# Designs tried in a protein design run: peptides against a protein of PDB entry 1Y74. Part 10

Target 1, 57 residues: chain A of PDB entry 1Y74
Amino acid sequence: LGLERDVSRAVELLERLQRSGELPPQKLQALQRVLQSRFCSAIREVYEQLYDTLDIT

## One batch from the design tools (peptide; made by RFdiffusion4, then SolubleMPNN)

Design b1_p11_4_s4
Fold by OpenDDE base, seed 5:
Structure b1_p11_4_s4 (fold): chain B 57 residues (1-57), chain A 11 residues (1-11)
Amino acid sequence: as target 1 above (57 residues)
Amino acid sequence: DLLEAARRLLA
């Protein structure tokens, strides 16, 4: 499981969407801020550790 | 173009 990589890819997609102007950028930017927050990072780290230990599907 | 880029990122 590589959630850190997947989150980085999601942020990259959000940045491209913001640059395109096809969607209102403010909510996309808000989502990006959440994904890059310390809170989200802490949750991700705990989840990755649990996933590696339990190997849940 | 942007949609195709998104699909490739998710693949």
Scores: peptide ipSAE 0.023, ipTM 0.496, DockQ to the pose 0.103
Fold by OpenDDE base, seed 4:
Structure b1_p11_4_s4 (fold): chain B 57 residues (1-57), chain A 11 residues (1-11)
Amino acid sequence: as target 1 above (57 residues)
Amino acid sequence: DLLEAARRLLA
């Protein structure tokens, strides 16, 4: 499980979209803030731990 | 554009 990597890639996409100006940047920036928040990081870590322990498929 | 940006990330 590589959620950290996937979240990082999602953030990269959001940053590129913000720079392109094709979409209003405010909501993109808000989503980026959520993905990089302490809360989301904590939830990700818990999920990864459970996944490794239980081998959730 | 949006589609190209996504394509590049997923490649």
Scores: peptide ipSAE 0.023, ipTM 0.507, DockQ to the pose 0.098
Fold by OpenDDE base, seed 1:
Structure b1_p11_4_s4 (fold): chain B 57 residues (1-57), chain A 11 residues (1-11)
Amino acid sequence: as target 1 above (57 residues)
Amino acid sequence: DLLEAARRLLA
């Protein structure tokens, strides 16, 4: 499971979108903060552990 | 191009 990688890629996308100026940056920045928050990191870690243990796929 | 950038990142 590459969830951490996917989150990192999502953050990178948000940074590019913010730099483009084609979209209002405030909501993009807020979403980036959420994705980089301790809460989201904790949820991701729990999910990854459960995914590996249960092998949901 | 934003769409191209997104496509590259998700590939």
Scores: peptide ipSAE 0.023, ipTM 0.499, DockQ to the pose 0.102
Fold by OpenDDE base, seed 2:
Structure b1_p11_4_s4 (fold): chain B 57 residues (1-57), chain A 11 residues (1-11)
Amino acid sequence: as target 1 above (57 residues)
Amino acid sequence: DLLEAARRLLA
């Protein structure tokens, strides 16, 4: 399980999209803020802990 | 673009 890495990669891609100017950046930035939010981080952490404990396939 | 970014995310 590599959710932290995947989220980081998603944020990286969102940042590139924002810099490219190809798309309106506001919603991209909002999504980035969500992914980097304390709330999402907490949910991810709980999920990862459960995954490690239960070995969810 | 968005499609390329999505592809990279899923790779």
Scores: peptide ipSAE 0.023, ipTM 0.519, DockQ to the pose 0.126

Design b1_p11_6_s1 (from b1_p11_6, 7 letters changed)
Fold by OpenDDE base, seed 3:
Structure b1_p11_6_s1 (fold): chain B 57 residues (1-57), chain A 11 residues (1-11)
Amino acid sequence: as target 1 above (57 residues)
Amino acid sequence: EEARLAALLAA
């Protein structure tokens, strides 16, 4: 699945966008905080385990 | 602006 890796990659890309200054960073930072939130990581973990068990494609 | 994001996603 690699969902954890994909989320980490998304955060990395958001950080690059924030540093570039091409876009207002506040909303990008808010999205980053959501992706790194305890709630989001908990849901991701549950999803990954269910995916491995049930193969819900 | 969107071009920068697209370029990052393509990398």
Scores: peptide ipSAE 0.021, ipTM 0.533, DockQ to the pose 0.404
Fold by OpenDDE base, seed 4:
Structure b1_p11_6_s1 (fold): chain B 57 residues (1-57), chain A 11 residues (1-11)
Amino acid sequence: as target 1 above (57 residues)
Amino acid sequence: EEARLAALLAA
């Protein structure tokens, strides 16, 4: 599945965008905080465990 | 801006 890896990659890309200064960093930083939040992590973990239990096709 | 984001996603 690799959702954890994908979320980590998304955060990495957001950090690159923030450092570039090409875009106002505030909203990008807010999105990063959401992706790194306990809530988002919990939802991801539930989904991954469900995926391991069910053969989701 | 969108082009940069697309480039990052393609990398």
Scores: peptide ipSAE 0.021, ipTM 0.529, DockQ to the pose 0.410
Fold by OpenDDE base, seed 2:
Parts: sequence; C-alpha cells; structure tokens
Structure b1_p11_6_s1 (fold): chain B 57 residues (1-57), chain A 11 residues (1-11)
Amino acid sequence: as target 1 above (57 residues)
Amino acid sequence: EEARLAALLAA
C-alpha cells in the first residue's frame, strides 16, 4: 500500500498545474489543502492500519 | 486545459 506516496504525487501534480497558470488555481489549491490536511493524514493512517485486516477490494 | 490534469493523472 503506497497511499502516502500517491498522495504526495497528487500534491506534486497539483502544484505543477497551479504554476502553469492554465487553470484557475483556486480549486486546485483547495484540493491540495485537503490532501495535506491533518484530517486527511489521520484518515490515511487509519486506513493503512486496517487495510490488511479488512477485505477492501 | 483540463486535459493536462487528466494526462498528469494518467501518467
């Protein structure tokens, strides 16, 4: 499970997109903030701990 | 524009 890596990659891509100026940055930045939020990190940690125990397809 | 995001997500 590489969820942390995937989230980091998503943030990286969002940052690149914001810097390009091709799209309005507001929603991209909002999404980035969600992904980097303490709440998101906490949920990710819980998910990672439960992943091997629960049958998640 | 939005296609770039899609391309990034697909990469």
Scores: peptide ipSAE 0.022, ipTM 0.537, DockQ to the pose 0.402
Fold by OpenDDE base, seed 1:
Structure b1_p11_6_s1 (fold): chain B 57 residues (1-57), chain A 11 residues (1-11)
Amino acid sequence: as target 1 above (57 residues)
Amino acid sequence: EEARLAALLAA
């Protein structure tokens, strides 16, 4: 699945975008906080477990 | 701006 890796990559890209200053950083930072939140991590973990055991197609 | 984000996603 690699969802954890993809989330980490998304955070990396958001950080790069914030540092560039091309876009207002506040919403990007807020999204980063959500992706790194305990709640989001817990949901991701549950999702990954279900993905491995259930047919989601 | 959107092009910059798209380029990041493509990397």
Scores: peptide ipSAE 0.021, ipTM 0.533, DockQ to the pose 0.398

Design b1_p11_6_s2 (from b1_p11_6, 6 letters changed)
Fold by OpenDDE base, seed 1:
Structure b1_p11_6_s2 (fold): chain B 57 residues (1-57), chain A 11 residues (1-11)
Amino acid sequence: as target 1 above (57 residues)
Amino acid sequence: EEARLQELLAR
């Protein structure tokens, strides 16, 4: 499970979108802040632990 | 706009 990598990739893409100026940056920045928040990181860690424990296929 | 996001996601 590569959630950390996927979140990092999502943040990278959001940063590129913000720099392009094609979209209003405010909502993209807000989403980036959520993805980089301590809350999101904590939920990710819990999810990864549960995934390993439950062996979800 | 959406096409640009899809292009970025495809990379």
Scores: peptide ipSAE 0.023, ipTM 0.479, DockQ to the pose 0.391
Fold by OpenDDE base, seed 4:
Structure b1_p11_6_s2 (fold): chain B 57 residues (1-57), chain A 11 residues (1-11)
Amino acid sequence: as target 1 above (57 residues)
Amino acid sequence: EEARLQELLAR
């Protein structure tokens, strides 16, 4: 599934965008906080476990 | 803006 890796990559891209200063950083930072939240991590973990167990292709 | 995002996604 690789969802953890994809989320980590998304966070990395958001950090680069914030550092570039080309976009207002506030909304990007808010999105980053959501992706790194305990809630998002918990949902991801459950989803990955179910996906692996049920072998949903 | 979109061009910068596309560049980042391509890496």
Scores: peptide ipSAE 0.023, ipTM 0.473, DockQ to the pose 0.391
Fold by OpenDDE base, seed 3:
Structure b1_p11_6_s2 (fold): chain B 57 residues (1-57), chain A 11 residues (1-11)
Amino acid sequence: as target 1 above (57 residues)
Amino acid sequence: EEARLQELLAR
């Protein structure tokens, strides 16, 4: 499980999209802020810590 | 737009 890496990659892609100017940046920026939020980071961290101990079926 | 996003995802 590489959620931290996937989130970091998603943020990188969002930044590139914002710099291209091809799309209105506001919604992209809002999504980036959510992904970089303390809330999202905390939930991700808890999930990663528990992933190997939980039977998610 | 969607094509541009797919290009970025492929990199």
Scores: peptide ipSAE 0.023, ipTM 0.475, DockQ to the pose 0.398
Fold by OpenDDE base, seed 5:
Structure b1_p11_6_s2 (fold): chain B 57 residues (1-57), chain A 11 residues (1-11)
Amino acid sequence: as target 1 above (57 residues)
Amino acid sequence: EEARLQELLAR
């Protein structure tokens, strides 16, 4: 499971979109803040650990 | 918006 990589890629894409100015940055920045929050990171870590242990399909 | 996201994903 590569959730950490996928979240990092999503954040990278959000940063690129914000820099392009093609879209209003406020909602993109808010989403980036959520994805980088301690809460989101903690839930991701627990999920990855459980997934690796239980091999949930 | 979606087209731009797809373009960024392809890079």
Scores: peptide ipSAE 0.021, ipTM 0.475, DockQ to the pose 0.379

Design b1_p11_6_s3 (from b1_p11_6, 5 letters changed)
Fold by OpenDDE base, seed 4:
Structure b1_p11_6_s3 (fold): chain B 57 residues (1-57), chain A 11 residues (1-11)
Amino acid sequence: as target 1 above (57 residues)
Amino acid sequence: EEERLRRLLAE
């Protein structure tokens, strides 16, 4: 399980899209803020801990 | 824009 890495990659891609100027940056930036929010981080951490404990795979 | 996104996802 690599949710932290996947979220980090998603943020990286969003930053590249914002810098390209090909798309309006406002919604991309908003999505980036959501992914980097304390709420999303907390939910991810809980999920990863439960995954390891409960062996969801 | 879609092609740009495809290239980014391929990296």
Scores: peptide ipSAE 0.029, ipTM 0.563, DockQ to the pose 0.270
Fold by OpenDDE base, seed 2:
Structure b1_p11_6_s3 (fold): chain B 57 residues (1-57), chain A 11 residues (1-11)
Amino acid sequence: as target 1 above (57 residues)
Amino acid sequence: EEERLRRLLAE
């Protein structure tokens, strides 16, 4: 599970969209802030730890 | 605009 990598990739894509100016940047920036928030990171960390422990694959 | 997002997601 590469959830951290996928989130980082999503943030990178959001930054590219913001720089292009083709879309209103405010909502994109808000989404980026959520994905980079301490809250999102904490939830991701808990999920990844549980996933690694349970190994549901 | 929406098509640009799709292209970025395909990269």
Scores: peptide ipSAE 0.030, ipTM 0.568, DockQ to the pose 0.409
Fold by OpenDDE base, seed 1:
Structure b1_p11_6_s3 (fold): chain B 57 residues (1-57), chain A 11 residues (1-11)
Amino acid sequence: as target 1 above (57 residues)
Amino acid sequence: EEERLRRLLAE
């Protein structure tokens, strides 16, 4: 499980999309903010802890 | 736009 890596990759891709100007940036930026939010981080941490405990692969 | 996103996801 590499949620931190996957979230970081998702943010990177969103930043590239925003810089390209091919898509309206507002919703992409909003999604990026959600992925980088304390809420998302907290949920990720809980999920990773549960994953380690329950082995829900 | 969709093709660009596909290319980014393939990286």
Scores: peptide ipSAE 0.032, ipTM 0.570, DockQ to the pose 0.379
Fold by OpenDDE base, seed 3:
Structure b1_p11_6_s3 (fold): chain B 57 residues (1-57), chain A 11 residues (1-11)
Amino acid sequence: as target 1 above (57 residues)
Amino acid sequence: EEERLRRLLAE
């Protein structure tokens, strides 16, 4: 489960979209800030840990 | 814009 990688990639893409000016940047920037927040990181970490322990395949 | 996003996701 590469959530950290996927979040980092999402942030990168959001930055590119903001720089392109093709879309209004406000919502993109807001989403970027959420994804980079300590709150989101903490939730991600908890989720990853629980997933590793509870994943029954 | 949607096509642009698809290209970015494919990179």
Scores: peptide ipSAE 0.030, ipTM 0.565, DockQ to the pose 0.258

Design b1_p11_6_s4 (from b1_p11_6, 7 letters changed)
Fold by OpenDDE base, seed 2:
Structure b1_p11_6_s4 (fold): chain B 57 residues (1-57), chain A 11 residues (1-11)
Amino acid sequence: as target 1 above (57 residues)
Amino acid sequence: LEAELRQRLAE
């Protein structure tokens, strides 16, 4: 399961988009904050634990 | 704008 890596990649892309200035940065920053929030992290951890246990493919 | 977003996400 590469969920953590995917989230990290998404954050990286959001940071690049913010630095480019081509898009309104505030909404991108808000999305980044959501992805890096304790809420999303906790949900991710639960999901990964369940995935490891159940191995749903 | 959407095209720009797709292009940047592809990098």
Scores: peptide ipSAE 0.032, ipTM 0.522, DockQ to the pose 0.674
Fold by OpenDDE base, seed 5:
Structure b1_p11_6_s4 (fold): chain B 57 residues (1-57), chain A 11 residues (1-11)
Amino acid sequence: as target 1 above (57 residues)
Amino acid sequence: LEAELRQRLAE
């Protein structure tokens, strides 16, 4: 499970999309902020810990 | 637009 890496990649892509100006940046920026929020990070951490413990498939 | 998004995702 590599959620941290995937989230980081998602943020990178969102930043790239924002810089390109091809799409309205407001919603992209909002999504980026959610993904980078302490809340999202905490939930991710809990999920990863539970996944490792329970081996949910 | 869809093609552009796919390209960005592939970078």
Scores: peptide ipSAE 0.030, ipTM 0.515, DockQ to the pose 0.318
Fold by OpenDDE base, seed 1:
Parts: structure tokens; C-alpha cells; sequence
Structure b1_p11_6_s4 (fold): chain B 57 residues (1-57), chain A 11 residues (1-11)
């Protein structure tokens, strides 16, 4: 599945965009906070476990 | 800006 890797990659990209200064950083930072939140990580973990056990297509 | 954004996302 690789959701954890994908989320980590998304955060990395958001950090790069914030450092570039080409875009207002506030919305990007807010999205990063959401992706790194305990709630988001908990949901991701549950999803990954369910995916493995239920073989969701 | 859009082209630069795409480039950043591709890295």
C-alpha cells in the first residue's frame, strides 16, 4: 500500500514549497499540520491494517 | 508559477 511513505513524501514536498517562498506558506503549513496530526496518522494506520486484512481492491 | 510548481512537485 505505502500510505505512510506517500504521506511522508507529501509532507516533504510541502516543506520544499514552503522554503521556495514562491507561494504563501500559511495554507501549505496548515495542510502539513493536518497530515502530521495524530488523528490523520491514526486513521492511516487503521486503514493500512484493514487493507492488509481485508484485501481491499 | 504553475510551471515552477510542477517542477517542485516532480523533484
Amino acid sequence: as target 1 above (57 residues)
Amino acid sequence: LEAELRQRLAE
Scores: peptide ipSAE 0.032, ipTM 0.515, DockQ to the pose 0.328
Fold by OpenDDE base, seed 4:
Structure b1_p11_6_s4 (fold): chain B 57 residues (1-57), chain A 11 residues (1-11)
Amino acid sequence: as target 1 above (57 residues)
Amino acid sequence: LEAELRQRLAE
């Protein structure tokens, strides 16, 4: 499980898309903010801890 | 456009 890494990679890709200017940046930036929000961070943390404990695989 | 996006996403 590498959820934290995947989220970080997703944010990186969103930043690159915003810098390209080929797409309106507002919605991309909004999505980035959601992914970096305390809510998503808390959900990810709980999920990762449960995954390690329960071994969902 | 598609090619340019692929280039940026591929690092």
Scores: peptide ipSAE 0.031, ipTM 0.508, DockQ to the pose 0.240

Design b1_p11_7_s1 (from b1_p11_7, 7 letters changed)
Fold by OpenDDE base, seed 4:
Structure b1_p11_7_s1 (fold): chain B 57 residues (1-57), chain A 11 residues (1-11)
Amino acid sequence: as target 1 above (57 residues)
Amino acid sequence: DLQALLEALLA
């Protein structure tokens, strides 16, 4: 689904930013950890279940 | 940079 793809893309971009050194990496890494956390995954799962059930457009 | 990240996320 779109949400999973968007999260994966966000993580990818955060990794690039961390490697570039243009911004302090610590906060970027923290955000990446949040996006890859079980909490975020659980929210995504709930979203996907609701999306499949309700077919929200 | 951060602006580029935001623009990419919104694209």
Scores: peptide ipSAE 0.025, ipTM 0.579, DockQ to the pose 0.126
Fold by OpenDDE base, seed 1:
Structure b1_p11_7_s1 (fold): chain B 57 residues (1-57), chain A 11 residues (1-11)
Amino acid sequence: as target 1 above (57 residues)
Amino acid sequence: DLQALLEALLA
């Protein structure tokens, strides 16, 4: 499980899409901000802790 | 495009 890494990768790719102009950038940017938010980070952390503790597959 | 992004995320 590497959610932190995956989120970072997602943000990177979103930034590329925003720069490409293929899609309206506003919603992409909004999603990026959500992924980078303190809330998202906190939820990810809790999820990872529970995942490790409960050995969720 | 968006599809390419999703595919890259899942790779």
Scores: peptide ipSAE 0.025, ipTM 0.580, DockQ to the pose 0.117
Fold by OpenDDE base, seed 3:
Structure b1_p11_7_s1 (fold): chain B 57 residues (1-57), chain A 11 residues (1-11)
Amino acid sequence: as target 1 above (57 residues)
Amino acid sequence: DLQALLEALLA
């Protein structure tokens, strides 16, 4: 499990998409903000801890 | 690009 890495990668790709101009950037930016929000970070942290503890596959 | 994003996320 590498959620932190995957989220970081997603944000990176979203930034590239925003710069490309191929898609309206506002919604992409909104998604990026959600992924970087404290709420999502907290949920991710809890999930990762539970995943490690319970070894859910 | 959007497709590339999706493919990268699903990889």
Scores: peptide ipSAE 0.026, ipTM 0.587, DockQ to the pose 0.122; fails the geometry check
Fold by OpenDDE base, seed 2:
Structure b1_p11_7_s1 (fold): chain B 57 residues (1-57), chain A 11 residues (1-11)
Amino acid sequence: as target 1 above (57 residues)
Amino acid sequence: DLQALLEALLA
């Protein structure tokens, strides 16, 4: 499960969007903060544990 | 742009 990598990729893309100036950066930055939050990380960890246990493909 | 972000996330 590459969920951590997917989240990291999402953050990377959000940072690029913020630097491009195409969109107001506030909401993009807010979303980035959510994705990098300890809460989101904890949820990801639980999900990954369940994923491994249940052998979801 | 935002569309590119969404497409990359869903790819």
Scores: peptide ipSAE 0.026, ipTM 0.583, DockQ to the pose 0.125

Design b1_p11_7_s2 (from b1_p11_7, 4 letters changed)
Fold by OpenDDE base, seed 3:
Structure b1_p11_7_s2 (fold): chain B 57 residues (1-57), chain A 11 residues (1-11)
Amino acid sequence: as target 1 above (57 residues)
Amino acid sequence: ELEELLRELLE
């Protein structure tokens, strides 16, 4: 599962986009905070566990 | 540019 990597990459890209000033930074910062939240991490862990359980094909 | 960041996200 690349989900942790993809979330980390999404956070990095959101930081770059906030620094460019091309978009209103507040919404980008709010999304970044959601992706970095303990809630998002816990949901990711549950998803990874379920995937590992279901990917037994 | 936003378009380049979107390309980077999809790669």
Scores: peptide ipSAE 0.044, ipTM 0.601, DockQ to the pose 0.086
Fold by OpenDDE base, seed 1:
Order: sequence, then C-alpha cells, then structure tokens
Structure b1_p11_7_s2 (fold): chain B 57 residues (1-57), chain A 11 residues (1-11)
Amino acid sequence: as target 1 above (57 residues)
Amino acid sequence: ELEELLRELLE
C-alpha cells in the first residue's frame, strides 16, 4: 500500500520546509506530529485492513 | 520554495 510511503514522504517534505524558514515552523511541526501520531497509524492500519478485505485495485 | 515541495508531493 502506498499510504505508508506517502505519509513518510509528506513528513520528509515538512521537515525540509521547516528548515527553509519560509513558513512559521510551529504549524508544520504540529502537522508532522499528527502524521506520525498513533491516531494516524491506527487509521492507516484500518485502511490497510479494509483495502485487503475489499480487494480495491 | 513551497510550490516546488507541493510539486514533489504530487509526483
């Protein structure tokens, strides 16, 4: 499933954007923490289980 | 730039 890769890529891009200083880092860091949260991991696990069950190509 | 990072996210 691409979702783990896409989340990892989004986190990497948010880290690059935080280091550039072009935007206030606090909101970017908050978004990064949300993406790395147990909540997002649990949603991903549910999505993966549903995907495996529904055989969505 | 933010626009370049958004392009890299949509690739």
Scores: peptide ipSAE 0.043, ipTM 0.598, DockQ to the pose 0.086
Fold by OpenDDE base, seed 4:
Structure b1_p11_7_s2 (fold): chain B 57 residues (1-57), chain A 11 residues (1-11)
Amino acid sequence: as target 1 above (57 residues)
Amino acid sequence: ELEELLRELLE
């Protein structure tokens, strides 16, 4: 399931964007913290478990 | 650039 990989890629892209200085880093860092939060991880785990149970290929 | 990072996100 690609969701963990996609979240990890989104975090990496947000880190690159923070380092470029093109945008105020505070909002990007806040979004990165949300993506890395225990809440986001728990929602991902429930999503993956539901997909594994429902055999949604 | 932000536009290139958005392209990389959509690939």
Scores: peptide ipSAE 0.042, ipTM 0.600, DockQ to the pose 0.089
Fold by OpenDDE base, seed 5:
Structure b1_p11_7_s2 (fold): chain B 57 residues (1-57), chain A 11 residues (1-11)
Amino acid sequence: as target 1 above (57 residues)
Amino acid sequence: ELEELLRELLE
């Protein structure tokens, strides 16, 4: 499903940004932790189930 | 660069 891939890509990009030091790492790390949270994973699972049920093209 | 990573996010 597209959303799992997009979240994984966003986490990877946030990790690259943290390593570059171009931005304050604390906010980027906080956002990465939110995207990797059990809460975000549960929302993703509900979204994927709804997508499969509603056949949203 | 931040701009390159933002382009990669929007693709």
Scores: peptide ipSAE 0.044, ipTM 0.602, DockQ to the pose 0.091

Design b1_p11_7_s3 (from b1_p11_7, 3 letters changed)
Fold by OpenDDE base, seed 2:
Structure b1_p11_7_s3 (fold): chain B 57 residues (1-57), chain A 11 residues (1-11)
Amino acid sequence: as target 1 above (57 residues)
Amino acid sequence: ELEELRRQLEA
């Protein structure tokens, strides 16, 4: 599971969108802040740990 | 461009 990588990629894309100016940057920045928040990272970490535990491969 | 970013998101 690569949720950390996927979230990092999403943040990278959001940063590019903010720099392009094609969209109002404020909401994009807010979304980036949510994705990088301690709350979101804590949920992701718990999910990844559970996934790794339940991955019966 | 937004289209390129969409393409990267959909990949």
Scores: peptide ipSAE 0.030, ipTM 0.557, DockQ to the pose 0.093
Fold by OpenDDE base, seed 1:
Structure b1_p11_7_s3 (fold): chain B 57 residues (1-57), chain A 11 residues (1-11)
Amino acid sequence: as target 1 above (57 residues)
Amino acid sequence: ELEELRRQLEA
Protein backbone atom coordinates (compact mmCIF):
# COMPACT_ATOMS: atom_id res chain seq x y z
CA LEU B 1 0.00 0.00 0.00
CA GLY B 2 1.53 3.27 -1.18
CA LEU B 3 -1.11 5.62 0.15
CA GLU B 4 1.38 8.16 1.48
CA ARG B 5 3.06 8.33 -1.92
CA ASP B 6 -0.29 8.66 -3.69
CA VAL B 7 -1.33 11.51 -1.38
CA SER B 8 2.02 13.23 -1.98
CA ARG B 9 1.53 12.87 -5.74
CA ALA B 10 -2.00 14.28 -5.47
CA VAL B 11 -0.67 17.31 -3.57
CA GLU B 12 2.03 17.83 -6.22
CA LEU B 13 -0.58 17.80 -8.99
CA LEU B 14 -2.82 20.18 -7.04
CA GLU B 15 0.08 22.61 -6.66
CA ARG B 16 0.68 22.49 -10.42
CA LEU B 17 -3.01 23.12 -11.08
CA GLN B 18 -2.97 26.11 -8.75
CA ARG B 19 0.07 27.60 -10.52
CA SER B 20 -1.37 27.06 -14.00
CA GLY B 21 -4.25 29.49 -13.40
CA GLU B 22 -6.51 27.39 -15.64
CA LEU B 23 -8.83 26.75 -12.67
CA PRO B 24 -9.89 28.89 -9.70
CA PRO B 25 -7.25 28.06 -7.08
CA GLN B 26 -9.34 28.39 -3.90
CA LYS B 27 -10.98 24.96 -3.95
CA LEU B 28 -7.74 23.32 -5.11
CA GLN B 29 -5.89 24.93 -2.22
CA ALA B 30 -8.60 23.82 0.20
CA LEU B 31 -8.29 20.24 -1.04
CA GLN B 32 -4.50 20.43 -0.70
CA ARG B 33 -4.91 21.63 2.90
CA VAL B 34 -7.23 18.71 3.64
CA LEU B 35 -4.79 16.19 2.15
CA GLN B 36 -1.92 17.68 4.18
CA SER B 37 -3.96 17.96 7.39
CA ARG B 38 -3.21 16.03 10.56
CA PHE B 39 -6.74 14.64 10.28
CA CYS B 40 -6.08 13.12 6.85
CA SER B 41 -2.71 11.79 8.03
CA ALA B 42 -4.33 10.16 11.06
CA ILE B 43 -7.00 8.52 8.90
CA ARG B 44 -4.30 7.33 6.50
CA GLU B 45 -2.33 5.78 9.36
CA VAL B 46 -5.41 3.98 10.69
CA TYR B 47 -6.26 2.75 7.21
CA GLU B 48 -2.72 1.49 6.63
CA GLN B 49 -2.70 -0.28 10.00
CA LEU B 50 -6.03 -1.94 9.28
CA TYR B 51 -4.85 -2.85 5.80
CA ASP B 52 -1.78 -4.55 7.23
CA THR B 53 -3.82 -6.35 9.89
CA LEU B 54 -6.70 -7.49 7.67
CA ASP B 55 -4.57 -8.04 4.54
CA ILE B 56 -7.13 -6.31 2.36
CA THR B 57 -6.01 -6.70 -1.25
CA GLU A 1 -1.82 22.17 -19.54
CA LEU A 2 -4.71 20.41 -17.78
CA GLU A 3 -4.47 17.62 -20.35
CA GLU A 4 -0.82 16.99 -19.45
CA LEU A 5 -1.70 16.85 -15.74
CA ARG A 6 -4.50 14.38 -16.57
CA ARG A 7 -2.04 12.18 -18.48
CA GLN A 8 0.36 12.31 -15.51
CA LEU A 9 -2.46 11.23 -13.17
CA GLU A 10 -3.43 8.32 -15.42
CA ALA A 11 0.19 7.09 -15.72
Scores: peptide ipSAE 0.030, ipTM 0.554, DockQ to the pose 0.083
Fold by OpenDDE base, seed 5:
Structure b1_p11_7_s3 (fold): chain B 57 residues (1-57), chain A 11 residues (1-11)
Amino acid sequence: as target 1 above (57 residues)
Amino acid sequence: ELEELRRQLEA
């Protein structure tokens, strides 16, 4: 599945975008905070567990 | 740059 890796990569890319200044950083920062939240991590974990159990393809 | 980001997303 690799969802944890994909989320980590998304955060990395968001950080780069914020540092570049090419886009207004506020919404990017908000999205980063959501992706790094304990809530998002919990949802990801549940999703990964369900994926493994149900073999959702 | 945004083009670099696109390339990284498409990889």
Scores: peptide ipSAE 0.030, ipTM 0.557, DockQ to the pose 0.081
Fold by OpenDDE base, seed 3:
Structure b1_p11_7_s3 (fold): chain B 57 residues (1-57), chain A 11 residues (1-11)
Amino acid sequence: as target 1 above (57 residues)
Amino acid sequence: ELEELRRQLEA
């Protein structure tokens, strides 16, 4: 599981969308801020740890 | 462009 990478990629794509101006940037920026928040990062870390613990691959 | 960004997301 590479959630950190996926979140980083999502943020990158959101930044590109904001710069393109093809969509209203306000909601994209808000989503980016959520994804980069300490709260989201903490939840992601917990999730990844649980996933690693429970993954019987 | 949205189309190029879509392709990058789906890859």
Scores: peptide ipSAE 0.029, ipTM 0.548, DockQ to the pose 0.083

Design b1_p11_7_s4 (from b1_p11_7, 6 letters changed)
Fold by OpenDDE base, seed 1:
Structure b1_p11_7_s4 (fold): chain B 57 residues (1-57), chain A 11 residues (1-11)
Amino acid sequence: as target 1 above (57 residues)
Amino acid sequence: SLEELLRELLA
């Protein structure tokens, strides 16, 4: 599955949104940090392992 | 925009 790619894409888009000045950047940056955190990475890894095992598409 | 960001993410 493409969860890692989707998370990376989300981070990229959040960075663009932060630089646009359209919205206050603090909460966007906080969300970006969560998506890049060790916790999120660990959850993603478990999630991907489960779906690999169960072969869920 | 935020709307455009969400559309890009869902595409």
Scores: peptide ipSAE 0.034, ipTM 0.576, DockQ to the pose 0.083
Fold by OpenDDE base, seed 3:
Structure b1_p11_7_s4 (fold): chain B 57 residues (1-57), chain A 11 residues (1-11)
Amino acid sequence: as target 1 above (57 residues)
Amino acid sequence: SLEELLRELLA
């Protein structure tokens, strides 16, 4: 799966949204930080490993 | 716009 790619894309889009000023940036920035955290990365890695092992469809 | 960004994310 492309979860790593999708997370990276989500972060990129969050950055654009923050710069646009369309929405208050604080919560968007908080979400971005969560997505970039060590914890999120570790969980993603575990998920991807399980996905590969179990062949989830 | 937010809508366009969401479309890009889901594409």
Scores: peptide ipSAE 0.031, ipTM 0.574, DockQ to the pose 0.081
Fold by OpenDDE base, seed 4:
Structure b1_p11_7_s4 (fold): chain B 57 residues (1-57), chain A 11 residues (1-11)
Amino acid sequence: as target 1 above (57 residues)
Amino acid sequence: SLEELLRELLA
C-alpha cells in the first residue's frame, strides 16, 4: 500500500516548505509532528491491515 | 509554496 509512501512524501514537502520561509513554520511543524505521531502510525497500520484483508482496489 | 505542496500531493 502506498499510504506510508504518501505520508513520507508529505512530511518531506512540509520540511521543504518550512525551510523556504514562505509561510509561518509553526503550523507546518505541528502538522508534521501529527503525521509522524504514534497515533497516525497506528491508524495507518490498521488501515493497511484492513486494506490487505478486504483487498479494496 | 502551499499551492505547490498541494499540487505535489495530488499529482
Scores: peptide ipSAE 0.035, ipTM 0.578, DockQ to the pose 0.124
Fold by OpenDDE base, seed 5:
Structure b1_p11_7_s4 (fold): chain B 57 residues (1-57), chain A 11 residues (1-11)
Amino acid sequence: as target 1 above (57 residues)
Amino acid sequence: SLEELLRELLA
C-alpha cells in the first residue's frame, strides 16, 4: 500500500501550487497542514492496518 | 499545475 507515498506526493504538489501563485495560498496551506497533522497520520495508519487485514483489493 | 494535482488525485 502506497498511501503514505501518495500523501507525501500530494503535499509536494500543494507546495508547488503555493509557489506558482495560480491559486490563493491560504487554503492550499491549510490543506497541507491537515495532511501533515497527527489526526491525518492516525487515520492513515488505521486505514493501512485495515487494508492489510481485510485485503480490500 | 492545478490540472496535474487533479490528475494525481483521480489516478
Scores: peptide ipSAE 0.034, ipTM 0.580, DockQ to the pose 0.090

